# Designs tried in a protein design run: peptides against a protein of PDB entry 6B9H. Part 35

Target 1, 151 residues: chain A of PDB entry 6B9H
Amino acid sequence: AELCESLLTWIQTFNVDAPCQTVEDLTNGVVMAQVLQKIDPAYFDENWLNRIKTEVGDNWRLKISNLKKILKGILDYNHEILGQQINDFTLPDVNLIGEHSDAAELGRMLQLILGCAVNCEQKQEYIQAIMMMEESVQHVVMTAIQELMSK

## One batch from the design tools (peptide; aimed at target 1 Q124 M142 I145 Q146)

Design b2_p24_4_s2 (made by RFdiffusion4, then SolubleMPNN; from b2_p24_4, 12 letters changed)
Fold by OpenDDE base, seed 5:
Structure b2_p24_4_s2 (fold): chain B 151 residues (1-151), chain A 24 residues (1-24)
Amino acid sequence: as target 1 above (151 residues)
Amino acid sequence: SELRKKLLEETKQFFLELLEEAQK
């Protein structure tokens, strides 16, 4: 999926500790959790991050459990901190991500994280960072942001 | 191509406006 590919490239700019080179690297949620902590460490604090299980291997049930926690965190963050600025009527299916490494659904998950970044306290820095990315990636990211912010 | 050029300009303008809004 083009969305997932572009947003994977975007995720890689965060330089998190966990491996983040492939779609499969993201399916356990660890990278996403670390990215969210970078976006807002006051909200996605160490206590929150510690609830995400590491070393899950290929256990898709544990992956799904992590992904559900992350999705909940994103939605709560949107409501409590961002003032519900993200359009979430098309939520990702975390079951498909965890069990089948579904790139399209993963793309939607990363899109929600993108929404957090471009609306958070440090949104200027994240927007500027996106503006430095490859042109084709920027175009896809633009489309993703437009979809999130549309009514 | 002209299409690519137009898409690039559209994208650039979008993020400039988004950044402007973020800097308010």
Scores: peptide ipSAE 0.652, ipTM 0.933, DockQ to the pose 0.976
OpenDDE base, seeds 1, 2, 3, 4: peptide ipSAE 0.652, 0.649, 0.645, 0.647; ipTM 0.933, 0.932, 0.931, 0.932

Design b2_p24_4_s3 (made by RFdiffusion4, then SolubleMPNN; from b2_p24_4, 12 letters changed)
Fold by OpenDDE base, seed 4:
Structure b2_p24_4_s3 (fold): chain B 151 residues (1-151), chain A 24 residues (1-24)
Amino acid sequence: as target 1 above (151 residues)
Amino acid sequence: SAAEEARRRETREFFRELLEQAQK
């Protein structure tokens, strides 16, 4: 819960078009997809983003479908662009996110996105943005980054 | 408290170092 809450706060700094005020807002993957596009628009381009359905509503099957695509995108990005700098052995359970809005698993998903941000071409800017956040949030983010980079 | 200050220092130093590496 703490991880998810802190990373939700972090996600909000991206100012994406989709609503991103609650955990529930993130469960359809639209916010996450838009954030990833901001992180690397060349990789997460319009063609990629267009594969994410935006009008999902409460359809948990569609949520899971989106989340699976996003997770695949993150993993592919890590392998193809970031050089496997992110520990992906403990993957989020997208079924729990989509069907039950599981905050812990959502936190894991957001943690992977965090890994993309702090390792991408614009990593400096994202790190600086994190350093402007509340200390309590920074501490959680630090722990999350450390976990991602640990062997 | 001392523990809280230590935590804040740890966090600050972590991101300082992370930023330094990102700027290289």
Scores: peptide ipSAE 0.713, ipTM 0.951, DockQ to the pose 0.970
OpenDDE base, seeds 1, 2, 3, 5: peptide ipSAE 0.712, 0.711, 0.712, 0.713; ipTM 0.951, 0.951, 0.951, 0.951

Design b2_p24_4_s4 (made by RFdiffusion4, then SolubleMPNN; from b2_p24_4, 12 letters changed)
Fold by OpenDDE base, seed 5:
Structure b2_p24_4_s4 (fold): chain B 151 residues (1-151), chain A 24 residues (1-24)
Amino acid sequence: as target 1 above (151 residues)
Amino acid sequence: SSMEKKLREETQKFFKELLEEAQK
C-alpha cells in the first residue's frame, strides 16, 4: 500500500501528541482526530475530539467506533465547510481498518484527511509543507489529490 | 533517468499550480 506509506509520512509532519510511527498506531483513530483538530480547530473542536476514545488498546470494536466518528466528521466537514470539493464516492472501509489494520483502506482514510488539508482555510500552508517533502512522497500525494478532485 | 526527471517536473508543476490557486 504505497498510498498508506506516503500518507503516514505526511501525517507524521503534524507532530501530534499520540504515537504515529506505524500503521497500527493509526488504527484507533486518535492520531487522525488530532490531525483534523490541527487542520480546523474551530470545526473539529475540543467537544468533537472528546468523543474519540483515547485508550482502546487492541479492542477493534472501539477502534471501529472511533473511525466511524472520524469518517462522519470528515464527510460533514466536506459538505458544511468545504462545499463538496472532495470526491467521496469511494469511502474507506473502517471495519477493515479497525479489525485487520488494512493498510489500503487506511490509505483511503488518510487521503480524505489530505483532502481536508488542501482545501481548508490554511490550505496554502499545508500545500507548502507537502512541497518540502521527499520527491517520491510528493508524487504519491499528488496522485492522491488528483483522484480526490477528479469528480 | 528520463522517467524520474519527467515525474519530478510533473509533480513540481502540479504543486506550483495548486499553490497559486490556494493563494487567491
Scores: peptide ipSAE 0.673, ipTM 0.938, DockQ to the pose 0.966
OpenDDE base, seeds 1, 2, 3, 4: peptide ipSAE 0.673, 0.672, 0.670, 0.672; ipTM 0.937, 0.937, 0.937, 0.937

Design b2_p24_5 (made by RFdiffusion4)
Pose (drawn by RFdiffusion4):
Structure b2_p24_5 (pose): chain A 151 residues (1-151), chain P 24 residues (1-24)
Amino acid sequence: as target 1 above (151 residues)
Amino acid sequence: TEEELEEEEKKEETEEFLEELLES
């Protein structure tokens, strides 16, 4: 905890097309997919993004379907591009995100996305950008990075 | 105060960690 909201501020720095003002705005997976495309457009390309349904509304089943595709993409990216540098022992429970808008599980998904950003080809720029954020957010990001980089 | 020293130490540790992360 104190992970979801700090990482929401970080997500907001990407300025993706989909709304990203609330925890609920993240529960359908569209903002997370758009952020991943910004992190690595060569991997999270248009063909990949097309698989994420937009205009989900309150359909929690579709939210879960989208979130499973997002998590599948992150895990594949970790394996195929990042050499398993992101700790994936505990997977976020995407069913709880869809069924209950569980912010803690959402925080875990956002932590995996942060892991992608700080290990991608543009990791220097992403780290430099974090260093310009509010100190309270930097501290939470620091803790999240320590966890996700440890073995 | 003790609270201000603890806040300053937390800031320094966070800054040092992020600089080391950037250098890596």

Design b2_p24_5_s1 (made by RFdiffusion4, then SolubleMPNN; from b2_p24_5, 10 letters changed)
Fold by OpenDDE base, seed 2:
Structure b2_p24_5_s1 (fold): chain B 151 residues (1-151), chain A 24 residues (1-24)
Amino acid sequence: as target 1 above (151 residues)
Amino acid sequence: SEEERRREEERKRTREFLEELLAS
């Protein structure tokens, strides 16, 4: 999916420790968790990150468990820190991501993380970084942000 | 060309949106 591929490119700019070159690399939630920690390390601290199981392999049940924690973290962050600035009416299906590596649903999950980045304390830095990305990626990111901001 | 014009307009809209987001 175009959304997933563009946001994967965006995710790669964070230079996290976990492998993040393919869609499959993101299905266990480890990359997402590390990205969220970079976005707001005070909220997504080491205690939170330690709840995400590493070395999941191909165990889709463990992937889903991690993804559920990630999604909950994002939603809680939106409520507690961002002040409900992200439209969370359409949530990604983490079961499809974990069990089937569904790129469309993964894109929706990454979209929520994008919402965290462009609304966090360092949102200016992240927006400026987006403005330096490839034109096609910028366009997809814009569309994704617009969707999140809609009520 | 028309296609180039369209792409330029999209680039402009994207840039303007992100700039507005920065200012928010």
Scores: peptide ipSAE 0.651, ipTM 0.927, DockQ to the pose 0.930
OpenDDE base, seeds 1, 3, 4, 5: peptide ipSAE 0.650, 0.647, 0.649, 0.650; ipTM 0.927, 0.926, 0.926, 0.927

Design b2_p24_5_s2 (made by RFdiffusion4, then SolubleMPNN; from b2_p24_5, 14 letters changed)
Fold by OpenDDE base, seed 5:
Structure b2_p24_5_s2 (fold): chain B 151 residues (1-151), chain A 24 residues (1-24)
Amino acid sequence: as target 1 above (151 residues)
Amino acid sequence: SAADERRRREIEETREFLEKLLAS
């Protein structure tokens, strides 16, 4: 999906330790967890990160377990820290991500992480980083942000 | 061309949106 591909490019700008070159690389949640820790290391601290299992291989049940924890973390962060600034009425189906590597649902998950980045304490730095990306990617990212901020 | 103009409009719209977001 176009959304997933553009947001994958955005995720790659974080330079996390875990491999993040393909959609499949993101399905175990490890990259997403490391990105969230960069966004707000006080909230997504080492104790939180240690709850995400690494080295899950192709075990889709373990992937789904990780993804559920990631989604829960994002929603709690939005409520407790961001003050409900993210429109989350259309939540991603983490089962489809973990079991089938569904790009559309993965795109929705990455969109929620984008919402965290552009509303967090360091939002200025992340918005400036987006403004340095390729123009076509910037446009897709803008559309994704607009959807999050809409009613 | 029409395609060039559409591209320029999209670039400008994106820049203005992100600048507004940055200032918020």
Scores: peptide ipSAE 0.682, ipTM 0.940, DockQ to the pose 0.972
OpenDDE base, seeds 1, 2, 3, 4: peptide ipSAE 0.680, 0.679, 0.678, 0.681; ipTM 0.939, 0.938, 0.938, 0.939

Design b2_p24_5_s3 (made by RFdiffusion4, then SolubleMPNN; from b2_p24_5, 9 letters changed)
Fold by OpenDDE base, seed 4:
Structure b2_p24_5_s3 (fold): chain B 151 residues (1-151), chain A 24 residues (1-24)
Amino acid sequence: as target 1 above (151 residues)
Amino acid sequence: SEEELRREERRRETRAFLEELLAS
């Protein structure tokens, strides 16, 4: 999916330790967790990160478990820190991500992370980083942000 | 070309949006 592909490219700009080259690389949630920690290390601290299992392999049940924790973290962060600035009316189906590597649902998950980045304390830095990306990616990112901001 | 024009317009729109977001 175009959304997932563009946001994968965006995720890669974080230069996290975990592999993040393919859709499959993101399905265990480890990359997403590391990205969230970079976005707000005070909230997504080491204790939070340690709840995400890193050696998941192809176990889709463990992937789903991680993804559920990450989704909860994102939603809690939006509520507690961002003041519900992210529209979460359409939540990603983490089961489809974990079991089937569903790119569309993964895109929605990454979109929520994007919402965290463009609303966090360092939002200016992340917006500027987006502005340095390839034009087609920027356009998709804009659309994704607009959807989050819509009522 | 028309295609190039459309792409440029899209670029301008996207940049304008992000700049506005940055300023907010």
Scores: peptide ipSAE 0.691, ipTM 0.938, DockQ to the pose 0.965
OpenDDE base, seeds 1, 2, 3, 5: peptide ipSAE 0.690, 0.689, 0.691, 0.689; ipTM 0.939, 0.939, 0.939, 0.938

Design b2_p24_5_s4 (made by RFdiffusion4, then SolubleMPNN; from b2_p24_5, 12 letters changed)
Fold by OpenDDE base, seed 4:
Formats: sequence, C-alpha cells, structure tokens
Structure b2_p24_5_s4 (fold): chain B 151 residues (1-151), chain A 24 residues (1-24)
Amino acid sequence: as target 1 above (151 residues)
Amino acid sequence: SAAALAEQAKKEQTRKFLQQLLES
C-alpha cells in the first residue's frame, strides 16, 4: 500500500536500533515502540518499552500482543497528552498486521504514530523533517495527516 | 506542459499545507 510504503520511509528517518527495512520488520511492533519512545520518552519510557517483547521471530501471537500494547499506548497518549487530536474511528486491525503482515493495516498503525509525531512537543522538528523528504512521500504524509484531522 | 504545471501545483500544495501545520 502507498500509505505503508511512504510511512515506512518516514519511520526509517528515526534511525532506531531495530531493523526497519521492510514491512515485515515492522510487524512485531519493536520499531514502532522505539519510534514512539523517541517521540515522547517521558510518556513512552523504559518501563513502557520493556513491555514490548523484542525476540518475537515469526510468532504472530507475540506480534499481535506487542501491537495491541502499542495501539493502546498510542490511544492513551492521544487522550492523556494530545487531547483527542487524532481521529481514531478507523483503528488498525492488529490481528491482520501480526498474522498476515497486512500493509494497509500497518499503514494505519503508522498513521497513528504520525499523528503522535506531528502533535507532540517536538512536532516542529518532525514536520520539518517531513518537509525534507521526497515530494511523493510528503504528499502521502500530508494526506495521512489530513485524514487524521478530518471530522 | 499541463502535467508539469499540475505536478508543480501539487508540490506547492503539499509545501503550503506542511508549512501551515508547522506554524499552527
């Protein structure tokens, strides 16, 4: 999916420790958790990050478990810190991500993380970084942000 | 060309949106 492909490129700019070259690399949630910690390390602290299992392999049950924790973290962050600024009526299906590496659903998951980045305390830096990416990626990111802000 | 102008407009739209977001 175009959304997933563009947001994967965006995720790669965070330079996290976990491998993040393919869609499959993101399905265990480890990269996403590390990205969220970079976005707000006070909220997504070490205690939170330690709940995400890092040695998952191809175990889709463990992937789904991680993804559920991450999704909950994102939603809680939106409610507690961002003040309901993210449209979450279409939540990603973490089962499809974990079990089938569904790119469309993964894209929606990354879109929620994008919402965190462009609304967090350091949103200026993340928006500026987006503006330095390839135009095709910028356009997809814009569309994704617009969707998050839509009523 | 029309295609080139459309692409340029698309780029400008994206830039403008992100700039406005940056300033919000």
Scores: peptide ipSAE 0.660, ipTM 0.929, DockQ to the pose 0.934
OpenDDE base, seeds 1, 2, 3, 5: peptide ipSAE 0.659, 0.658, 0.659, 0.659; ipTM 0.929, 0.928, 0.928, 0.929

Design b2_p24_6 (made by RFdiffusion4)
Pose (drawn by RFdiffusion4):
Formats: C-alpha cells, structure tokens, sequence
Structure b2_p24_6 (pose): chain A 151 residues (1-151), chain P 24 residues (1-24)
C-alpha cells in the first residue's frame, strides 16, 4: 500500500487518451494498455492495442478480459525483451481488480508497468522524469523499483 | 552509452532508497 496512488500520479505523467483521474479509471485496462504503448511502441503496437476493448463501463467481466491481456503482454515483454529482469513471482490478481476495484492489486499491476518503463530502451528518460516528481512519490517509486528488481 | 547511463541512474536510485530506509 501507498503504491497504487503514487503510481497513479506516475501514470498521469503519460497523458494518455483515456481518463486516468481515479482508481476506478484504471480498472478496465485501457489506460494501462495505452501507457505500455507509450513505453515501447515497437512491442505494444497497434495490433496489440486493438485487442483491448474500449467502452467497458461497469462490465467487470470485460474488465478482467482486458486485464488478462495486459498482464499477458507484460509477462511476455519481461521474458522476450527484458530477460526476466522484473520479479514476477507474485502476479496481480486481475479478477479482484475487476470484481472489487482492489487498489492493492492494481498497485501491483502498476508496479509491473513501472518495471517495464525503467528497463526499456528509454529507461534513462523515464528515470530522469521520475527524478522531477514530488519527493513523496519518488520515495514510493524507489521502494517499488527495489522490489521489482530484486531476485 | 544511454544503456550504461540508465543502468547507473537505476542503481543510484536504488541505493538512495536503501539509505532512506536505514535512516528510519
């Protein structure tokens, strides 16, 4: 905890098309998919993004379907591009995100996305951008990176 | 060069976080 909201502020720095003001705004997976495309458009390309349904509303089943596709993409990226540098021992429970808007599980998903950003080809720029954020957010990001980089 | 620099920043960022935890 104290992970989800700090990482929400970080997500907001991407200025993606979908709304990203609240925890609920993240539960359908669209913001996350758009952030992943910004992190690595060569991997999270348009063909990949097309698989994420927009206009989900309160349909938690579709939220889950989207989130499973996002998590599948992150895990594949970690394996195929990042050489398993992101710790994936504990997977976020995407069913709890969809069924209960569980912010803690959402925080875990956002931590995996942060892991992608700090290990991608543009990791220098993403780290430099974090260094301009509020100190409270930087500290939480530091803790999240320590966890996701450890073995 | 950017790869090395990114790795250096990441390591320094992790070390800073450990120092802050020790100060608590």
Amino acid sequence: as target 1 above (151 residues)
Amino acid sequence: SKEEKGDELLQEFIEKGEELQEEE

Design b2_p24_6_s1 (made by RFdiffusion4, then SolubleMPNN; from b2_p24_6, 12 letters changed)
Fold by OpenDDE base, seed 1:
Parts: structure tokens; sequence; C-alpha cells
Structure b2_p24_6_s1 (fold): chain B 151 residues (1-151), chain A 24 residues (1-24)
């Protein structure tokens, strides 16, 4: 999906330690967890990150377990820290991500992380970085933000 | 404040996105 590919490009700008070259690389949640820690290391601290299993391999059960923890973390962050700036919308199906590497659902997951970045304490830096991205990617990212912020 | 500046920048970015959509 166009959303997933563009957001993958965006995720790659974080330069996390985990491999993040393909959609499949994101399905275990490790990259997403590391990105969230960069977004807000006080909230997504080492204790939180340590709950995410890093050696998952192709175990879809472990992938789903990680993804559920990450989704919960994002939702809690939205309510506790962001003041519910990310509006209600269709939540990603983490089962489809973990078991089938569903790109559309993964895109929705990454979109939530995008919502965290543009609403966090360092939002200005992330917004500025997005505004300097390649035009085609920038357009998709901005559209994704608009969808999240719409009432 | 930094938060206010960030929010303003976000609004500007969203507005820019809307303009790009209209040009399609």
Amino acid sequence: as target 1 above (151 residues)
Amino acid sequence: SSDEEGQKLLEEMIKKGEELEKLK
C-alpha cells in the first residue's frame, strides 16, 4: 500500500538499530518500539522497551504479542500524554500484521506512530523533518496526519 | 512557547497538504 511504503520511508529516518528495510522487517514490532522510544524516551523508557521481545524470528504469535503491546502503548500515550490529539479511527488489526504481514494494516499502525511524533514534546523537530522529505512521500505523510487530526 | 510553535507548524503543514490535494 502507498501509505505503508511512504511511512516505511519515514520510519527509516529514525535510524534505529533494528533492521527496517522492508515491510516484513516491521512486522515484529521491534523497529516500531525503538522509534517510539526515540519519540518519547521518558514514557517509552527502557522498562517499556524491555517488554518487547527482540528475538522473534518468524513466530507470528510473538509478533502479535509485541504488536499488541505497542498498540496499547500508543493508545495509552495518546490518552495520558498527548491529551487525545489522535482522534478515533479504525485501529490496525495486529493479527493481520503479525500473521500475514498485511501492508494496509501495518500502514495504519505506522500512522498512529506518526500521530505520536507530530504531537509529542519534540513535535516541531519531527514536523520540520517531514516538511523536508521528498514530495511524494511528504504528500502521503501529510494526508495521513490530516486523517488523524480530523474531528 | 515551543508547544505553541509546534502546533502552529503542524497547522501550516496540514494546510499545505490540503492545498496539494486540491491541485490533483
Scores: peptide ipSAE 0.239, ipTM 0.767, DockQ to the pose 0.932
OpenDDE base, seeds 2, 3, 4, 5: peptide ipSAE 0.220, 0.137, 0.118, 0.236; ipTM 0.755, 0.653, 0.643, 0.765

Design b2_p24_6_s2 (made by RFdiffusion4, then SolubleMPNN; from b2_p24_6, 10 letters changed)
Fold by OpenDDE base, seed 1:
Structure b2_p24_6_s2 (fold): chain B 151 residues (1-151), chain A 24 residues (1-24)
Amino acid sequence: as target 1 above (151 residues)
Amino acid sequence: SSDKKGEELLKEMIERGRELEELE
């Protein structure tokens, strides 16, 4: 999906340790967890990161377990730190991500992470970085932000 | 402040996004 591809490009700008070249690389949640730690290391600290299993292979059950923890972390972060309510009806289906590598649902997951970045204390730096991205990718990312802001 | 500047940049991005959509 176009959203997923553009947000994958955005995720790659974080230069995390885990491989993040393909959609499949993101399905175990490890990259996403490392990105969240970069966004707010005080909240997504080492103790939180250690709850994410790093050696899951192709085990879709373990992938889903990681993704559920990450989704919960995002929701808690929005509620506790950002003071923002997230509509549960628009949440990604982590089962489809973990079991089928569903790009559309993965895109929705990455969109939530995007929401964290552009609303966190360091949002200025993340917004500036987005404004420097290639125009076609930037357009998709900005549209995704607009959707988040409109509730 | 950084928060204020961030909000301004975000508004600019959103507006730019709308402009691009109108051109498509």
Scores: peptide ipSAE 0.084, ipTM 0.691, DockQ to the pose 0.895
OpenDDE base, seeds 2, 3, 4, 5: peptide ipSAE 0.064, 0.037, 0.071, 0.033; ipTM 0.674, 0.599, 0.684, 0.600

Design b2_p24_6_s3 (made by RFdiffusion4, then SolubleMPNN; from b2_p24_6, 11 letters changed)
Fold by OpenDDE base, seed 1:
Structure b2_p24_6_s3 (fold): chain B 151 residues (1-151), chain A 24 residues (1-24)
Amino acid sequence: as target 1 above (151 residues)
Amino acid sequence: SSDEEGEKLLKEMIEKGKKLEEEK
């Protein structure tokens, strides 16, 4: 819960178009996809983003479908672009996110996105922004990064 | 380079995080 709430705060700094005020807002994957596009628009381009359905509503099947695509995108990005910097041994359960809005699993998903941000071409800017965040949030984010980068 | 500086900042941030955990 602490991880998810802190990373939600971090996600909100991206100022994406989709609503991102609550945990429930993130469960359809639209916010995550838009954040990933901001992180690396060359890789997560418009064609990639268009594969994510925006009008999902409460359809948990569509949520899971989106989340699976996003998770695949993150994993592919890690292998193809980042050089396998992110430890993906423990992957989030997207079924629990889509069907039950599981905050713990959502936190793990957002943690992977965090890994993308701090390893991407614009990593310096994202790292600097994190280092200026509120202390309690910063601590959680830093801990999450340490966990991701550990081998 | 910007990339090298980013990696340095990442390392510094991680080390800062470790210190925060130790002081907790």
Scores: peptide ipSAE 0.264, ipTM 0.783, DockQ to the pose 0.941
OpenDDE base, seeds 2, 3, 4, 5: peptide ipSAE 0.255, 0.158, 0.144, 0.261; ipTM 0.779, 0.661, 0.655, 0.784

Design b2_p24_6_s4 (made by RFdiffusion4, then SolubleMPNN; from b2_p24_6, 11 letters changed)
Fold by OpenDDE base, seed 3:
Parts: C-alpha cells; sequence; structure tokens
Structure b2_p24_6_s4 (fold): chain B 151 residues (1-151), chain A 24 residues (1-24)
C-alpha cells in the first residue's frame, strides 16, 4: 500500500538501530518500538523497550505479541500524555501484520506512530522534517495526519 | 519562502485536526 511505503520512508528518517529497509522489517515491531522511544524517551523508556522481544525471526506469534504491546503503548500514550482519544474501531489488526505482513494494516500502525510524532512535545521538529520530504511522500504523510485527526 | 508557507499550512492542518478530535 502507498500509505505503508510512504510511512516506511518516514520511519527511515529516524535512523534507528534495527533494520528498517523493507515492510517485512517492520512486522516484528522492533523498529516501531525504537522509533517511539525516540519520539518520547521519557514515556517509552528502556523499561518499556525491554518488553519488546528483539529476536523473533519468523515467529508470527511473537511478532503479534510485540505489536500488541506497541499498540497498547501508543493508545496509552495518546490517552495519558497527548490527551487524545483514538477510535478503537479503526485500530490496526496486528494479527494480520504479524502473520501476513499486511501492508494496509501496517500502514495504519505507522499512522498511529505518526500521530504520536506530530502531537508530542517535539512536534515542531517532526513537522519540519516532514516538510523536507519528497513531495509525493509528503503528500501521503500529510493526508495520513489529516485522516488520523479527523477520526 | 514556499517551504515556510508549506510548514505553516501543515501546522494549521494539524491544529485543526487536533481541535476536531477534541470535538469528537
Amino acid sequence: as target 1 above (151 residues)
Amino acid sequence: SSAKKGEQLLKEMIEKGKKLEEEL
């Protein structure tokens, strides 16, 4: 999906330690967790990050477990820190991400992370970074932000 | 500059989105 590919490009700007070159690289949640830590290291601290299993290989059950933890973290962060309510009916299906590498659902997951970035304390830095992206990617990212905020 | 104007537009879009979310 174009959403997933564009947000993958956005995720790559964080320069995390975990491999993040392909959609498959994101399905275990490790990259996403590291990105969230960069967004707000006080909330997504080392203790939180240590809950994410780093050596999952192709074990889709472990992937799903990680993704569930990450999704919960995102939801809690939005509620506790950002003061935002996310519609539960539009949540990504982490089972499809973990088991089938579903790009559409992965895109929704990355969209939630995008929401964290553009609403966090350092939102201005992330907004500026988005404005420096290639126009086609920038358009998708901006559309994703609008969609997220309108839910 | 065009970049600054674009940034301002994005900020406004985000702010409007936040307000909309608060209304929901």
Scores: peptide ipSAE 0.042, ipTM 0.631, DockQ to the pose 0.084
OpenDDE base, seeds 1, 2, 4, 5: peptide ipSAE 0.033, 0.033, 0.036, 0.037; ipTM 0.621, 0.621, 0.626, 0.622

Design b2_p24_7 (made by RFdiffusion4)
Pose (drawn by RFdiffusion4):
Structure b2_p24_7 (pose): chain A 151 residues (1-151), chain P 24 residues (1-24)
Amino acid sequence: as target 1 above (151 residues)
Amino acid sequence: SFRESAAEFFSHYTGVPAEDILAS
């Protein structure tokens, strides 16, 4: 905890098309998919994004379907591009995100996305951008990175 | 400072040199 909201502020720095003001705005997976495309458009390309349904509303089943696709993409990216540098021992429970808007599980998912950003080809720029954020957010990001980079 | 300490922290975990982080 104290992970979901700090990482929401970080997500907001991407200025993606979908709304990203609340925890609920993240539960359908669209903001996460758009952020991943910004992190690595060569991997999270248009063909990949097309699989993520928009206009989900309150349909938690579709939220879950989207979130499974996003998590599948993150894990594949970790394996195929990042050499397993992101710790994936504990997977976020995407069913709880969809069924209960569980912010703690959402925080874990956002931590995996942060892991993508700080290990991608543009990791220098992403780290430099974090260094400009509020200190409270940087501290939480620091803890999140320590966890996700440890073995 | 905190900024220098944070850069050293990120250098440790990401492999990006602290100097490069601070050269933003």

Design b2_p24_7_s1 (made by RFdiffusion4, then SolubleMPNN; from b2_p24_7, 10 letters changed)
Fold by OpenDDE base, seed 3:
Structure b2_p24_7_s1 (fold): chain B 151 residues (1-151), chain A 24 residues (1-24)
Amino acid sequence: as target 1 above (151 residues)
Amino acid sequence: SMKEEMAEQFEKLTGVPAEEILAG
């Protein structure tokens, strides 16, 4: 999916420790958790990160477990810190991500993380970084933000 | 310009001034 591919490119700008080259690399949630920690290390602290299993392999049940924790973290962050700026009208299906590497659903998950970045304390830095990306990626990212911020 | 328009869109959505976005 175009959304997933563009947001994968965006995720790669965070330079996290976990492999993040392919859609499959993101399905266990480890990259996403590390990105969230970079976005707000006070909220997504080491204790939170340690709840995410890193040695998952191909176990889709463990992937789903991680993804559920991450989704919960994002939603809690939106309510507790961001003041409900992100719309969660269509939540990603983490089962499809974990079991089938569904790119469309993964795109929705990454979109929520994007929402966190452009609303967090360091939102200016993340917006400036997006402005430096390829124009085609910028367009997809902006569209994704507009969808999240629209009411 | 395209960048200016994009910055203005971000300002509208996030409140970050377009001038600051473009200065980065």
Scores: peptide ipSAE 0.664, ipTM 0.949, DockQ to the pose 0.891
OpenDDE base, seeds 1, 2, 4, 5: peptide ipSAE 0.653, 0.655, 0.654, 0.661; ipTM 0.946, 0.947, 0.947, 0.948

Design b2_p24_7_s2 (made by RFdiffusion4, then SolubleMPNN; from b2_p24_7, 10 letters changed)
Fold by OpenDDE base, seed 3:
Structure b2_p24_7_s2 (fold): chain B 151 residues (1-151), chain A 24 residues (1-24)
Amino acid sequence: as target 1 above (151 residues)
Amino acid sequence: SMKEEMAQQFEKLTGVPAEDILAG
C-alpha cells in the first residue's frame, strides 16, 4: 500500500536499532515501539519498552500481543498527553498485521505513530524532518496527517 | 512556493508557525 510504503520510509529516518527495511520487519512491533520511545522517552520509557517481546520470530500470536500493547500505548498517549488530537475513527486491525502482514492495516498503525510525532513536544523537529523528505512521500505523509486531524 | 504551502498546512494542523518550519 502507498501509505504503508511512504510511512515505512518515514520510520526509517528514526534510525532505530531493530531491522526496519521491509513491511515484514515492522509486523512484530519492535521497530514501532522503539520509534515511540524516541518520540517521547518520558512516556514510552524503558519500562514500557521492556514489555514488548523482542525474540518473536514468526510467531504471529506473539506479534499480535506486541501490537496490541503498542496500540494501547498510542491510544493512552493520545488521551493522556496529546489532548486527544488524534482521531480514533478507524483503528488498525492488529490481527491482520501480525498474522498476514497486511500492509493496509500496518499503514494505519504507522499513521497513528505519525500522529504522535507531529503532536508531541518535539513536533517542530519532526515536521521539519518531513519537509526534507522526497516530495511524493511528503505528500502521502501530509495526507495521512490531514486525515487524522480533520475527522 | 510548494514548501511555503506545505508549511502553512502544517501550521494549520499543528500550530507550529510556518516561519519556524521553513527556518529549519
Scores: peptide ipSAE 0.704, ipTM 0.958, DockQ to the pose 0.877
OpenDDE base, seeds 1, 2, 4, 5: peptide ipSAE 0.697, 0.697, 0.698, 0.702; ipTM 0.956, 0.956, 0.956, 0.957

Design b2_p24_7_s3 (made by RFdiffusion4, then SolubleMPNN; from b2_p24_7, 8 letters changed)
Fold by OpenDDE base, seed 3:
Structure b2_p24_7_s3 (fold): chain B 151 residues (1-151), chain A 24 residues (1-24)
Amino acid sequence: as target 1 above (151 residues)
Amino acid sequence: SLREELAEQFEKLTGVPAEDILAG
């Protein structure tokens, strides 16, 4: 999906330790967890990150477990820190991500992380970074933000 | 310009001033 591919490119700008070159690389949640830690290390601290299993391999059950934890973290962060700026209109199906590497659902998950970035304390820096990306990616990202933050 | 329009859209959504966005 276009959303997933554009947001994958965006995720790569964080330069996390985990491999993040393909859609498959993101299905275990490790990259997403590391990105969230960069967004807000006080909230997504080392203790939180340590709850995400890194030695998952191809075990889709473990992937789903990680993804559920990450989704919960995002939703809690939205309520506790962001002031509920992100709408919960359609949540990603983490089962489809973990078991089938569903790009559409993964895109929705990454969209939520995008919502965290553009609403966090360092939102100005993340917005400025998006402004430097390729125009086609900017368009997809802006559309994704508008969808999340529209009433 | 397209750049200015995008910055203004971000300002409306996030509250970050367009002038600050464009300064980066």
Scores: peptide ipSAE 0.663, ipTM 0.949, DockQ to the pose 0.909
OpenDDE base, seeds 1, 2, 4, 5: peptide ipSAE 0.649, 0.651, 0.643, 0.651; ipTM 0.946, 0.946, 0.945, 0.946

